# Designs tried in a protein design run: peptides against a protein of PDB entry 5ZK1. Part 19

Target 1, 52 residues: chain A of PDB entry 5ZK1
Amino acid sequence: KREVRLMKNREAARECRRKKKEYVKCLENRVAVLENQNKTLIEELKALKDLY
Target 2, 52 residues: chain A of PDB entry 5ZK1 as posed
Amino acid sequence: KREVRLMKNREAARESRRKKKEYVKCLENRVAVLENQNKTLIEELKALKDLY

## One batch from the design tools (peptide; made by RFdiffusion4, then SolubleMPNN)

Design b2_p13_4_s1 (from b2_p13_4, 5 letters changed)
Fold by OpenDDE base, seed 4:
Structure b2_p13_4_s1 (fold): chain B 52 residues (1-52), chain A 13 residues (1-13)
Amino acid sequence: as target 1 above (52 residues)
Amino acid sequence: LEELEKKKEELEK
């Protein structure tokens, strides 16, 4: 009985760590896309201001 | 995240 509970706890802890890693990777990818879009928009706004 | 909170609550009972 105790060994089966410890096995299930280890499996649940592995799944918890997996889901957390996937969530962090999704946030990191979203941040990288938004940072690149923001950089491009700032460069376009500078180029437009340098024409006036 | 919600499934992990439910599993914590079940282990505290």
Scores: peptide ipSAE 0.031, ipTM 0.547, DockQ to the pose 0.094
Fold by OpenDDE base, seed 2:
Structure b2_p13_4_s1 (fold): chain B 52 residues (1-52), chain A 13 residues (1-13)
Amino acid sequence: as target 1 above (52 residues)
Amino acid sequence: LEELEKKKEELEK
């Protein structure tokens, strides 16, 4: 009984770490896309101000 | 996130 509980806890902890890593990777990708979009919009706004 | 919340609720029982 104790060994089966320790095995299930180790499996649950591995799965928790996996899901946390996947969530962080999803956030990092979203931040990189938003930073690139924001950079492009700032460059477009500068180009419009330099034409005026 | 939902599965971490479900696991917390299962550990509180």
Scores: peptide ipSAE 0.028, ipTM 0.523, DockQ to the pose 0.114
Fold by OpenDDE base, seed 1:
Structure b2_p13_4_s1 (fold): chain B 52 residues (1-52), chain A 13 residues (1-13)
Amino acid sequence: as target 1 above (52 residues)
Amino acid sequence: LEELEKKKEELEK
């Protein structure tokens, strides 16, 4: 029936939007962690260079 | 990701 196909399409579109939002959040968290780690390593390298 | 890419490809056909 056409109605069952439209319902399945709506469910598939909701799930697609959910998965996309979760993936973007995972990337944003990974970027924030890597940027903080990189900042800390640069600061440690500067502090080490300022001792010599 | 793969399921999202497959659905995009199906919408472009």
Scores: peptide ipSAE 0.030, ipTM 0.540, DockQ to the pose 0.115
Fold by OpenDDE base, seed 3:
Structure b2_p13_4_s1 (fold): chain B 52 residues (1-52), chain A 13 residues (1-13)
Amino acid sequence: as target 1 above (52 residues)
Amino acid sequence: LEELEKKKEELEK
């Protein structure tokens, strides 16, 4: 019984670390896209303001 | 995150 509980805990901890890594990667990709879009929009707004 | 919280709650019972 104890060894099976320790095995299940190690599996649950591996799966938790995997899911956390995937979630962080998804957030990092979303942040990179949003930062690039925001930068482009700020540059476009600046170029438009520099015309007036 | 929700599955971590659920596992924490299950471990506290």
Scores: peptide ipSAE 0.030, ipTM 0.539, DockQ to the pose 0.108

Design b2_p13_4_s2 (from b2_p13_4, 4 letters changed)
Fold by OpenDDE base, seed 1:
Structure b2_p13_4_s2 (fold): chain B 52 residues (1-52), chain A 13 residues (1-13)
Amino acid sequence: as target 1 above (52 residues)
Amino acid sequence: DEELEKKKEELEK
C-alpha cells in the first residue's frame, strides 16, 4: 500500500537525521579534544625551549 | 552509515 511506503520513508528520514546529528556531535567532540591536546603539547614544547 | 549515504546520493540527484 502507498501509505505504508510513505510511513517507512518518514521513519527512515527521522533515523537518517538522528544518525547525522550523532555523527556531527562525535566529530565536534573529537575536534575539541584534539585541539586541546595540540594546544597543551605546543605550550609544553615552548616551556621546554624557553629552558635552553 | 549506508542509509545516510543513500539519502545523500538521493539529494544530489
Scores: peptide ipSAE 0.030, ipTM 0.524, DockQ to the pose 0.111
Fold by OpenDDE base, seed 2:
Structure b2_p13_4_s2 (fold): chain B 52 residues (1-52), chain A 13 residues (1-13)
Amino acid sequence: as target 1 above (52 residues)
Amino acid sequence: DEELEKKKEELEK
């Protein structure tokens, strides 16, 4: 009985670490896309200001 | 995370 509980806890702890890593990777990808979009919009706004 | 919530409920019992 104790060994089965320790095994289940170890499996559940691995799965929580996996899901946390996947969530962080999703956030990192979203940040990289938003940073690139923001950079492009700032460059477009500068180019428009340099034309006036 | 449903598995994280299940663990919290198991620790509260």
Scores: peptide ipSAE 0.030, ipTM 0.542, DockQ to the pose 0.089
Fold by OpenDDE base, seed 3:
Structure b2_p13_4_s2 (fold): chain B 52 residues (1-52), chain A 13 residues (1-13)
Amino acid sequence: as target 1 above (52 residues)
Amino acid sequence: DEELEKKKEELEK
């Protein structure tokens, strides 16, 4: 019984770390896209303001 | 993640 509980805990710990890594990677990709879009929009807004 | 949250709750216990 104890060894099976330790095995299941180690498995759940590996899966939790895997899911956390995938979630962080998804957030990092989303942040990079949003930061690039925001930068482009700020540059476009600046270029439009510099015309007036 | 519900499994991450369950593990935090188990560590506080």
Scores: peptide ipSAE 0.031, ipTM 0.525, DockQ to the pose 0.113
Fold by OpenDDE base, seed 5:
Structure b2_p13_4_s2 (fold): chain B 52 residues (1-52), chain A 13 residues (1-13)
Amino acid sequence: as target 1 above (52 residues)
Amino acid sequence: DEELEKKKEELEK
């Protein structure tokens, strides 16, 4: 039936958009964690350099 | 993501 194909396509398009949004959110979270870790390491290296 | 890739291949066809 045409209606069942249109419903399945609409569902697949929703799932594709959901998965893309979840992937982007995962990358954004990983970037934020790495940026914070990098900042902390730079601050620690600076503090060690200021002791010598 | 296999479903995202399948969806791109369907749009290129």
Scores: peptide ipSAE 0.029, ipTM 0.523, DockQ to the pose 0.102

Design b2_p13_4_s3 (from b2_p13_4 with D1L E2K L8K)
Fold by OpenDDE base, seed 2:
Structure b2_p13_4_s3 (fold): chain B 52 residues (1-52), chain A 13 residues (1-13)
Amino acid sequence: as target 1 above (52 residues)
Amino acid sequence: LKELEEKKKELEE
C-alpha cells in the first residue's frame, strides 16, 4: 500500500512538471510573436512619421 | 494546453 502511493505521487509530480514546462514554452512562443509584431508596428509607425 | 497551441497557430498565420 505505501509503495503504490509513493509511485502515484512520483508520477503526478512528473506530470505536473511536464505540464508546467509545456505551459511556459507556450507563453515564451506567444511573447516572441507579440514582441515581433509590436516591433514591426513601431517600425511602420516611425516610417509613416518620417514621411510627414 | 491544446487550446493554447491552437491560439499560437492562429497568431502565426
Scores: peptide ipSAE 0.023, ipTM 0.531, DockQ to the pose 0.065
Fold by OpenDDE base, seed 5:
Structure b2_p13_4_s3 (fold): chain B 52 residues (1-52), chain A 13 residues (1-13)
Amino acid sequence: as target 1 above (52 residues)
Amino acid sequence: LKELEEKKKELEE
């Protein structure tokens, strides 16, 4: 039936958008953690350099 | 998707 194909396409499109949103959210969190770790390491390196 | 959520958790620890 045409209607069943249209329903399945709408569901697949919703799932594709959900998967993309979850992937972007994972990347954003990874970037935030790496930026924080990098900032901390730079601050630690600066503190060590200011001791010598 | 579960693997991405696990990797997110491992990186926040």
Scores: peptide ipSAE 0.025, ipTM 0.547, DockQ to the pose 0.073
Fold by OpenDDE base, seed 1:
Structure b2_p13_4_s3 (fold): chain B 52 residues (1-52), chain A 13 residues (1-13)
Amino acid sequence: as target 1 above (52 residues)
Amino acid sequence: LKELEEKKKELEE
C-alpha cells in the first residue's frame, strides 16, 4: 500500500511539472505574438501620421 | 492547455 501511494505521488508530481512547463510556454508564445502585433500596429500608425 | 494552444493558433493566423 505505501509503495503504490509513493509511485502515484511521483507520477502526479511529474505531470504537474509537465503541465506548468506547457502553460509557461503557451504564455511566452502569446506574449511574443502580441508584442509583435503591437510593434507592427505602432509602426503602421507612425507611417500613416508621417503622410499628414 | 488545449484551449490555450488553440487560442495561440488563432492569434498567429
Scores: peptide ipSAE 0.024, ipTM 0.538, DockQ to the pose 0.071
Fold by OpenDDE base, seed 4:
Structure b2_p13_4_s3 (fold): chain B 52 residues (1-52), chain A 13 residues (1-13)
Amino acid sequence: as target 1 above (52 residues)
Amino acid sequence: LKELEEKKKELEE
């Protein structure tokens, strides 16, 4: 009985760590895309201002 | 997993 509970807890802890790693990777990808879009928009706005 | 791939695709548009 105790060993089965410890095994299930180890499995649940592995799954929790996996889900957390996937969530962090999704946020990192989101940040990288938004940073690139923001950089491009700032460069376009500078190029437009340098024409006036 | 599917929901995270869909959210990544929606952000690249």
Scores: peptide ipSAE 0.022, ipTM 0.532, DockQ to the pose 0.064

Design b2_p13_4_s4 (from b2_p13_4, 5 letters changed)
Fold by OpenDDE base, seed 4:
Structure b2_p13_4_s4 (fold): chain B 52 residues (1-52), chain A 13 residues (1-13)
Amino acid sequence: as target 1 above (52 residues)
Amino acid sequence: NEELEKKLEELKK
Protein backbone atom coordinates (compact mmCIF):
# COMPACT_ATOMS: atom_id res chain seq x y z
CA LYS B 1 0.00 0.00 0.00
CA ARG B 2 2.68 2.67 0.92
CA GLU B 3 4.85 1.86 -2.16
CA VAL B 4 1.86 2.31 -4.54
CA ARG B 5 1.17 5.79 -3.00
CA LEU B 6 4.87 6.76 -3.40
CA MET B 7 4.83 5.56 -7.07
CA LYS B 8 1.63 7.61 -7.82
CA ASN B 9 3.19 10.70 -6.16
CA ARG B 10 6.38 10.31 -8.30
CA GLU B 11 4.23 10.00 -11.47
CA ALA B 12 2.14 13.09 -10.51
CA ALA B 13 5.36 15.08 -9.81
CA ARG B 14 6.81 14.04 -13.24
CA GLU B 15 3.56 15.13 -14.99
CA CYS B 16 3.52 18.48 -13.09
CA ARG B 17 7.16 19.17 -14.20
CA ARG B 18 6.28 18.21 -17.83
CA LYS B 19 3.23 20.57 -17.93
CA LYS B 20 5.31 23.42 -16.40
CA LYS B 21 8.10 22.92 -19.02
CA GLU B 22 5.54 22.97 -21.89
CA TYR B 23 3.86 26.12 -20.45
CA VAL B 24 7.24 27.96 -20.21
CA LYS B 25 8.12 26.91 -23.81
CA CYS B 26 4.75 28.27 -25.06
CA LEU B 27 5.40 31.60 -23.22
CA GLU B 28 8.96 31.83 -24.67
CA ASN B 29 7.59 31.24 -28.20
CA ARG B 30 4.84 33.90 -27.68
CA VAL B 31 7.43 36.43 -26.36
CA ALA B 32 9.75 35.77 -29.36
CA VAL B 33 6.84 36.31 -31.84
CA LEU B 34 5.67 39.52 -30.09
CA GLU B 35 9.25 40.91 -29.87
CA ASN B 36 9.76 40.27 -33.61
CA GLN B 37 6.37 41.89 -34.50
CA ASN B 38 7.17 44.91 -32.27
CA LYS B 39 10.64 45.29 -33.89
CA THR B 40 9.08 45.20 -37.41
CA LEU B 41 6.40 47.79 -36.46
CA ILE B 42 9.07 50.12 -34.95
CA GLU B 43 11.19 49.80 -38.15
CA GLU B 44 8.10 50.55 -40.35
CA LEU B 45 7.24 53.61 -38.17
CA LYS B 46 10.85 54.90 -38.51
CA ALA B 47 10.77 54.42 -42.31
CA LEU B 48 7.44 56.35 -42.48
CA LYS B 49 8.86 59.16 -40.27
CA ASP B 50 11.97 59.49 -42.50
CA LEU B 51 9.61 60.26 -45.49
CA TYR B 52 8.39 63.50 -43.77
CA ASN A 1 -0.98 33.92 -32.52
CA GLU A 2 -4.37 32.15 -32.00
CA GLU A 3 -2.80 28.63 -31.94
CA LEU A 4 -0.29 29.69 -29.22
CA GLU A 5 -3.13 31.26 -27.19
CA LYS A 6 -5.19 28.02 -27.40
CA LYS A 7 -2.16 25.92 -26.28
CA LEU A 8 -1.51 28.32 -23.35
CA GLU A 9 -5.17 28.16 -22.25
CA GLU A 10 -5.19 24.32 -22.45
CA LEU A 11 -2.01 24.11 -20.27
CA LYS A 12 -3.56 26.39 -17.56
CA LYS A 13 -6.37 23.87 -17.05
Scores: peptide ipSAE 0.029, ipTM 0.579, DockQ to the pose 0.383
Fold by OpenDDE base, seed 1:
Structure b2_p13_4_s4 (fold): chain B 52 residues (1-52), chain A 13 residues (1-13)
Amino acid sequence: as target 1 above (52 residues)
Amino acid sequence: NEELEKKLEELKK
C-alpha cells in the first residue's frame, strides 16, 4: 500500500539524518584530537630546537 | 584513536 511506502521513507529519512549527525560528531572529535596532537608535537619540536 | 576509527567505519556501512 502507498501508506506503508510513505512510512518506510519517513523512517529511512530519520535514520539518514541520525547517521549524518553521528558521522559529523565523529569527524569533529577526530579533528579536535589531531589538532591537539599536532600542536603538542610542534611545541615539543620547538623546545628540542631551542636546546641546540 | 582506534575507537573513533571503528565508529567511522561502522557509519560507512
Scores: peptide ipSAE 0.029, ipTM 0.578, DockQ to the pose 0.458
Fold by OpenDDE base, seed 5:
Structure b2_p13_4_s4 (fold): chain B 52 residues (1-52), chain A 13 residues (1-13)
Amino acid sequence: as target 1 above (52 residues)
Amino acid sequence: NEELEKKLEELKK
C-alpha cells in the first residue's frame, strides 16, 4: 500500500533527525570536556611557571 | 550514543 510506504518514510525521517541530534549532542559534550581539560592543563602549567 | 553520552558526563565531573 502507498500509505504504508509513506508511514515508513516518515518514521525513517524521524529516526534520521533523532540520530543527527544525538550525534551533535555527543560532539557538544566532547567539546565541553576537552575545553575543560585544556583549561585545567593551562592553569596547571601557569601554576608551575609561577613557581619558577 | 547513550553509552557515549554517559562516559562524557562522567568525564565532566
Scores: peptide ipSAE 0.029, ipTM 0.550, DockQ to the pose 0.061
Fold by OpenDDE base, seed 2:
Order: structure tokens, then sequence, then C-alpha cells
Structure b2_p13_4_s4 (fold): chain B 52 residues (1-52), chain A 13 residues (1-13)
């Protein structure tokens, strides 16, 4: 009985670490997309300002 | 997570 509880706790801890890693990767990808979009918009605004 | 990864991949295109 104790060994089965320790096994289930190890599995739950592995799953918790997996979910956290996937969440961080999702945030990193979202940041990279938003940073690229922001850079493009700033470059477009500069190019528009240099025409006037 | 898979649905959010798909939406992020669509935004990169």
Amino acid sequence: as target 1 above (52 residues)
Amino acid sequence: NEELEKKLEELKK
C-alpha cells in the first residue's frame, strides 16, 4: 500500500512538471509573436513618419 | 494546450 502511494505521487509530480513546461513554452511562443508584431508595427510607423 | 499552440502557429503565418 505505501509503495503504490509513492508511485502515484511520483507520476503526479512528473505530470505537474510536464504541464508547467508546456505552459512556459506557450507563453514564450506568445511573447515571441507579440514582440515580432510590435517590431513590425514600429517599423511601419517609422516608415510612414519618414514619408511626411 | 494543443488548441493554444495551433492558434499561435496560425498567428505566425
Scores: peptide ipSAE 0.028, ipTM 0.547, DockQ to the pose 0.059

Design b2_p13_5_s1 (from b2_p13_5, 8 letters changed)
Fold by OpenDDE base, seed 2:
Structure b2_p13_5_s1 (fold): chain B 52 residues (1-52), chain A 13 residues (1-13)
Amino acid sequence: as target 1 above (52 residues)
Amino acid sequence: IKELEEEMEKLKK
């Protein structure tokens, strides 16, 4: 039936949008962690250089 | 990534 195909398409489109949102959130969290680690390493390298 | 690509391909059929 056409209605069952339209329902399944709406469900698949909702799931696709959910997975895309979860993937973007995972990337945003990885970027935030890497940026913080990079900042800390630069500050540590600067502090080490200021000892010489 | 693969699962999202597979779902997008299922939506095109």
Scores: peptide ipSAE 0.034, ipTM 0.576, DockQ to the pose 0.063
Fold by OpenDDE base, seed 4:
Structure b2_p13_5_s1 (fold): chain B 52 residues (1-52), chain A 13 residues (1-13)
Amino acid sequence: as target 1 above (52 residues)
Amino acid sequence: IKELEEEMEKLKK
């Protein structure tokens, strides 16, 4: 009985760590896309300002 | 997020 509970806890802890890693990777990808879009928009705004 | 929080709460009990 105790060993089965410890095995199930280890499995649940592995799954929790997996889901956390996937969530962090999704946030990192979203941040990288938003940072690149923001950089491009700032460069376009500078180029437009340098025409006046 | 909610599912991960629920799994963490289950591991604390």
Scores: peptide ipSAE 0.036, ipTM 0.575, DockQ to the pose 0.066
Fold by OpenDDE base, seed 1:
Structure b2_p13_5_s1 (fold): chain B 52 residues (1-52), chain A 13 residues (1-13)
Amino acid sequence: as target 1 above (52 residues)
Amino acid sequence: IKELEEEMEKLKK
């Protein structure tokens, strides 16, 4: 009984680490997209300001 | 997040 509980805990701890890594990767991808969009909008606003 | 919380709650039993 104890060894089966330790095995299940190790499996669940591996799955928790996997899901946490996938969530961080999703946030990193979202940050990279938002940073690129923000940079493009700042460049467009600068080009519009330099026109007037 | 929700799935991680559900797995942590399964480990407390």
Scores: peptide ipSAE 0.037, ipTM 0.591, DockQ to the pose 0.061
Fold by OpenDDE base, seed 5:
Structure b2_p13_5_s1 (fold): chain B 52 residues (1-52), chain A 13 residues (1-13)
Amino acid sequence: as target 1 above (52 residues)
Amino acid sequence: IKELEEEMEKLKK
């Protein structure tokens, strides 16, 4: 039936949008962690350079 | 990414 195909397409389109949102959130979290680690490493390198 | 590509391919069939 056409209606069943339209329902399945609507469900798949919702799931695709959900998975895309979760992937973006995972990337945003990875970026935030890497930016924080990079900041800490730069601050540590600066503190070591200011010691010598 | 792979799961999104697989789902788009399922919608084309």
Scores: peptide ipSAE 0.035, ipTM 0.590, DockQ to the pose 0.061

Design b2_p13_5_s2 (from b2_p13_5, 9 letters changed)
Fold by OpenDDE base, seed 5:
Structure b2_p13_5_s2 (fold): chain B 52 residues (1-52), chain A 13 residues (1-13)
Amino acid sequence: as target 1 above (52 residues)
Amino acid sequence: IKKLEEEIEKLLK
């Protein structure tokens, strides 16, 4: 039936949008963690350079 | 990535 195909397509499109949103959120979280780690490492490297 | 690509491919078929 055409209606069942349209329903399944709408469900698949919702799931695709959900998976995309979760993937972007995972990337944003990874970027934030890496930026914070890089900041800390740069601050530690500055503190070490100021000792010598 | 792969799971999203597979889902897009299912929507285009």
Scores: peptide ipSAE 0.037, ipTM 0.548, DockQ to the pose 0.066
Fold by OpenDDE base, seed 4:
Structure b2_p13_5_s2 (fold): chain B 52 residues (1-52), chain A 13 residues (1-13)
Amino acid sequence: as target 1 above (52 residues)
Amino acid sequence: IKKLEEEIEKLLK
């Protein structure tokens, strides 16, 4: 009984660390996309302001 | 960017 509980706890701790790493990677990718979109929109807004 | 990266690094430790 004790060894099975320790094995399940180690498995749950590995899964928790995996999910945390995947969540951070998803946020990093979202930040990179939003920063690139924001940069493009700022460049387009500058180009439009230079026409008027 | 840098401030968000530092906060993420603190959460990973």
Scores: peptide ipSAE 0.022, ipTM 0.488, DockQ to the pose 0.057
Fold by OpenDDE base, seed 1:
Structure b2_p13_5_s2 (fold): chain B 52 residues (1-52), chain A 13 residues (1-13)
Amino acid sequence: as target 1 above (52 residues)
Amino acid sequence: IKKLEEEIEKLLK
């Protein structure tokens, strides 16, 4: 009984660390995409303002 | 983020 509980706790802790790493990587990728999109939109808005 | 918001605000003025 105790050994099975310790095994399940170790598995749950590994899975929690895996999910956290995947979530952080998803956020980092989303931030990089949004920062690049905002940079492009700012450059486009500047180019339009320089035409008028 | 904050730097990009400051650049947008400068373009809108």
Scores: peptide ipSAE 0.024, ipTM 0.602, DockQ to the pose 0.032
Fold by OpenDDE base, seed 2:
Structure b2_p13_5_s2 (fold): chain B 52 residues (1-52), chain A 13 residues (1-13)
Amino acid sequence: as target 1 above (52 residues)
Amino acid sequence: IKKLEEEIEKLLK
């Protein structure tokens, strides 16, 4: 009984670390995309303003 | 983020 509980705890801890790493990577990618989109929109707005 | 929001706000005023 003890060894099975320790095995399940080790598995749950591995899965928790995996899910956290995937979530952080998803947030990092989303931040990079949004920062690039905002930069492009600012450059487009500036270029449009410089025409008038 | 905040710096880009401040720059957009300056362009829109």
Scores: peptide ipSAE 0.024, ipTM 0.618, DockQ to the pose 0.033

Design b2_p13_5_s3 (from b2_p13_5, 5 letters changed)
Fold by OpenDDE base, seed 2:
Structure b2_p13_5_s3 (fold): chain B 52 residues (1-52), chain A 13 residues (1-13)
Amino acid sequence: as target 1 above (52 residues)
Amino acid sequence: IEELEKKIKELLE
């Protein structure tokens, strides 16, 4: 009984670390996309302002 | 993010 509880705890800890890594990677990708979109929009706004 | 938001405000003023 004790060994089965330790095995389940090790499995739960592996799954928790996996989910945390996937969540952080999703946030990092979303930040990179939003920063690039904002950069492009600023460059487009600047180019539009330089025409007037 | 904050620096980009600042530049957007400066362009819209």
Scores: peptide ipSAE 0.024, ipTM 0.550, DockQ to the pose 0.032
Fold by OpenDDE base, seed 3:
Structure b2_p13_5_s3 (fold): chain B 52 residues (1-52), chain A 13 residues (1-13)
Amino acid sequence: as target 1 above (52 residues)
Amino acid sequence: IEELEKKIKELLE
Protein backbone atom coordinates (compact mmCIF):
# COMPACT_ATOMS: atom_id res chain seq x y z
CA LYS B 1 0.00 0.00 0.00
CA ARG B 2 1.15 3.63 -0.71
CA GLU B 3 0.79 4.66 2.98
CA VAL B 4 3.17 1.88 4.17
CA ARG B 5 5.79 3.01 1.58
CA LEU B 6 5.47 6.65 2.73
CA MET B 7 5.79 5.60 6.41
CA LYS B 8 8.93 3.50 5.66
CA ASN B 9 10.43 6.43 3.69
CA ARG B 10 9.76 8.83 6.63
CA GLU B 11 11.36 6.35 9.07
CA ALA B 12 14.41 5.88 6.77
CA ALA B 13 14.75 9.68 6.42
CA ARG B 14 14.57 10.11 10.25
CA GLU B 15 17.20 7.39 10.74
CA CYS B 16 19.46 8.94 8.05
CA ARG B 17 19.22 12.36 9.81
CA ARG B 18 19.90 10.73 13.23
CA LYS B 19 23.03 8.89 11.93
CA LYS B 20 24.27 12.10 10.23
CA LYS B 21 23.79 14.08 13.49
CA GLU B 22 25.70 11.42 15.48
CA TYR B 23 28.52 11.42 12.88
CA VAL B 24 28.78 15.25 12.95
CA LYS B 25 28.84 15.19 16.79
CA CYS B 26 31.66 12.60 16.67
CA LEU B 27 33.63 14.85 14.27
CA GLU B 28 32.99 17.97 16.41
CA ASN B 29 34.23 16.15 19.53
CA ARG B 30 37.32 14.87 17.63
CA VAL B 31 38.05 18.41 16.37
CA ALA B 32 37.71 19.81 19.92
CA VAL B 33 40.20 17.19 21.27
CA LEU B 34 42.68 17.82 18.42
CA GLU B 35 42.38 21.62 18.80
CA ASN B 36 43.02 21.32 22.56
CA GLN B 37 46.02 18.99 22.01
CA ASN B 38 47.39 21.32 19.32
CA LYS B 39 46.94 24.36 21.62
CA THR B 40 48.78 22.56 24.47
CA LEU B 41 51.63 21.50 22.13
CA ILE B 42 51.93 25.09 20.77
CA GLU B 43 52.02 26.49 24.35
CA GLU B 44 54.69 23.91 25.36
CA LEU B 45 56.74 24.72 22.22
CA LYS B 46 56.41 28.45 23.00
CA ALA B 47 57.51 27.92 26.62
CA LEU B 48 60.53 25.90 25.36
CA LYS B 49 61.43 28.65 22.84
CA ASP B 50 61.08 31.38 25.51
CA LEU B 51 63.76 29.49 27.59
CA TYR B 52 66.40 30.06 24.85
CA ILE A 1 30.35 5.68 15.98
CA GLU A 2 29.11 5.15 19.58
CA GLU A 3 32.49 3.61 20.62
CA LEU A 4 34.36 6.59 19.13
CA GLU A 5 32.01 9.02 20.93
CA LYS A 6 32.82 7.21 24.22
CA LYS A 7 36.61 7.34 23.62
CA ILE A 8 36.40 11.04 22.67
CA LYS A 9 34.41 11.81 25.86
CA GLU A 10 37.07 9.99 27.91
CA LEU A 11 39.77 12.20 26.27
CA LEU A 12 37.80 15.41 27.13
CA GLU A 13 37.40 14.52 30.82
Scores: peptide ipSAE 0.023, ipTM 0.516, DockQ to the pose 0.123
Fold by OpenDDE base, seed 5:
Structure b2_p13_5_s3 (fold): chain B 52 residues (1-52), chain A 13 residues (1-13)
Amino acid sequence: as target 1 above (52 residues)
Amino acid sequence: IEELEKKIKELLE
């Protein structure tokens, strides 16, 4: 039936959008963690350089 | 990111 194909397509499109949103959120979280780690490492390197 | 990478390089010089 045409209706069943349209329903399955709508479900697949919703799931594709959901997966894309979750992937972007995972990347954003990873970027935020890496930026924070880099900031801490820069501050530690600065503190070490200020000791010598 | 790029500004942090620049600052890391400047600290390691």
Scores: peptide ipSAE 0.023, ipTM 0.525, DockQ to the pose 0.032
Fold by OpenDDE base, seed 1:
Structure b2_p13_5_s3 (fold): chain B 52 residues (1-52), chain A 13 residues (1-13)
Amino acid sequence: as target 1 above (52 residues)
Amino acid sequence: IEELEKKIKELLE
């Protein structure tokens, strides 16, 4: 009984660390996309403003 | 999570 509980706790701790790493990577990628899109939109808005 | 990683990857290509 105790050994099975320790095994399940180790598995749950590995899975929690895996999910946290994937979530951080997803956020980092989303930030990079949004920063690039924002930069492009600001550059396009400047180019349009410089035409008028 | 995997579906969100896929969608973000598709936005970077």
Scores: peptide ipSAE 0.024, ipTM 0.519, DockQ to the pose 0.155

Design b2_p13_5_s4 (from b2_p13_5, 7 letters changed)
Fold by OpenDDE base, seed 3:
Structure b2_p13_5_s4 (fold): chain B 52 residues (1-52), chain A 13 residues (1-13)
Amino acid sequence: as target 1 above (52 residues)
Amino acid sequence: IEELEKKIEELKK
């Protein structure tokens, strides 16, 4: 009984770390896309303001 | 963008 509980806890901890790593990677990709879009929009707005 | 949002929501389940 104890060894089976320790095995299940180790598996659950591995799965929790896997899910967290995938979640962070999805957030990092979302942030990189939004930062690039925001940078482009700021540069376009600056170029338009520098014409006046 | 939408594909990343779907994937984030899937990972919360």
Scores: peptide ipSAE 0.030, ipTM 0.582, DockQ to the pose 0.217
Fold by OpenDDE base, seed 1:
Structure b2_p13_5_s4 (fold): chain B 52 residues (1-52), chain A 13 residues (1-13)
Amino acid sequence: as target 1 above (52 residues)
Amino acid sequence: IEELEKKIEELKK
């Protein structure tokens, strides 16, 4: 029936929005971790270079 | 790091 197709489409659209929000949050967390690690490594390399 | 990679792979299925 048309109603069952519309219900399934609404459910799929809700799930797609949920998955997209979770994926973006995981990417934002990964970027923040990598930026912090890269900053720390650059600071450590500068400190080592300033000793020589 | 590994936990975020696992979660990204789960969200692609």
Scores: peptide ipSAE 0.025, ipTM 0.544, DockQ to the pose 0.172
Fold by OpenDDE base, seed 4:
Structure b2_p13_5_s4 (fold): chain B 52 residues (1-52), chain A 13 residues (1-13)
Amino acid sequence: as target 1 above (52 residues)
Amino acid sequence: IEELEKKIEELKK
């Protein structure tokens, strides 16, 4: 009985770490996309300002 | 972008 509870706890802890790693990777990808979009918009705004 | 937002919301549940 105790060993089965310890095995289930180890499995739950592995799954929790997996979900956290996937969540962080999704946030990192979202940040990289937003940083690239923001850079492009700032460059477009500078190019527009240099026309006036 | 929307696909990443959906995936983030799924992983919070």
Scores: peptide ipSAE 0.029, ipTM 0.565, DockQ to the pose 0.228
Fold by OpenDDE base, seed 5:
Structure b2_p13_5_s4 (fold): chain B 52 residues (1-52), chain A 13 residues (1-13)
Amino acid sequence: as target 1 above (52 residues)
Amino acid sequence: IEELEKKIEELKK
């Protein structure tokens, strides 16, 4: 039936949008962790440089 | 980091 194909397409489109949203959120969290680690390493390198 | 990498790999399946 046409209706069943349209329902399956709507479900697939919802799932595609969900997967994309979760992927973006995962990348945003990875960026935030890496930015924080990089900031800490720069601060540690600065403190080491200010010691000598 | 490892948990984020696991989640990325899960989303590719």
Scores: peptide ipSAE 0.025, ipTM 0.541, DockQ to the pose 0.227

Design b2_p13_6_s1 (from b2_p13_6, 5 letters changed)
Fold by OpenDDE base, seed 2:
Structure b2_p13_6_s1 (fold): chain B 52 residues (1-52), chain A 13 residues (1-13)
Amino acid sequence: as target 1 above (52 residues)
Amino acid sequence: EVEKKLEELKKAE
């Protein structure tokens, strides 16, 4: 009984670390996309301003 | 859930 509980706890801790790593990767990708979109919009706004 | 959000991000690129 004790060893089965310790095994299940180790499995749950591995799954918690996996989910956290995937969540961080999702945030990193979202930040990279938003930073690129923001950079493009700022460059387009500068180009538009330099035409006048 | 996280996999769905990753697929939504790939469609927005």
Scores: peptide ipSAE 0.022, ipTM 0.515, DockQ to the pose 0.098
Fold by OpenDDE base, seed 5:
Structure b2_p13_6_s1 (fold): chain B 52 residues (1-52), chain A 13 residues (1-13)
Amino acid sequence: as target 1 above (52 residues)
Amino acid sequence: EVEKKLEELKKAE
């Protein structure tokens, strides 16, 4: 009984670390996409401003 | 769920 509880706790701890890593990766990807979109919009606004 | 969000982000690149 004790060993089975320790095994389940180790599995739950692995899954918690996995979910945290995936959440961070989702945030990093969202930041990269938003930074790229922001950069493109700033470049487009600059190009438009340089025409007037 | 997280995997779906990752795939949605890759389609927006």
Scores: peptide ipSAE 0.023, ipTM 0.516, DockQ to the pose 0.100
Fold by OpenDDE base, seed 3:
Structure b2_p13_6_s1 (fold): chain B 52 residues (1-52), chain A 13 residues (1-13)
Amino acid sequence: as target 1 above (52 residues)
Amino acid sequence: EVEKKLEELKKAE
């Protein structure tokens, strides 16, 4: 009984760390895409304002 | 679910 609980706890802790790492990586990629899109939109808006 | 979102982000690059 105790060994099975310790095994399940180790598995749950591995899965928690995996999910956290994947979530952070997803946020980092989403931030990088949004920062690039925001930069491009600001540059396009500046170019449009400099034409008029 | 997170793996699908990561794959969608890679297709948008």
Scores: peptide ipSAE 0.023, ipTM 0.526, DockQ to the pose 0.098
Fold by OpenDDE base, seed 4:
Structure b2_p13_6_s1 (fold): chain B 52 residues (1-52), chain A 13 residues (1-13)
Amino acid sequence: as target 1 above (52 residues)
Amino acid sequence: EVEKKLEELKKAE
């Protein structure tokens, strides 16, 4: 009984770490896309303002 | 699920 509980706890801890790593990678990619889009929009707004 | 969200983000560029 004790060994089975320790095995299940190790498996659950591995899965928790995997899910956390995937979630962080998703956030990092979303931040990079939004930062790029924001930079492009600011540059376009600046270029438009410099025409008037 | 996370892989689908990453593919949707690449299509929005």
Scores: peptide ipSAE 0.022, ipTM 0.514, DockQ to the pose 0.089

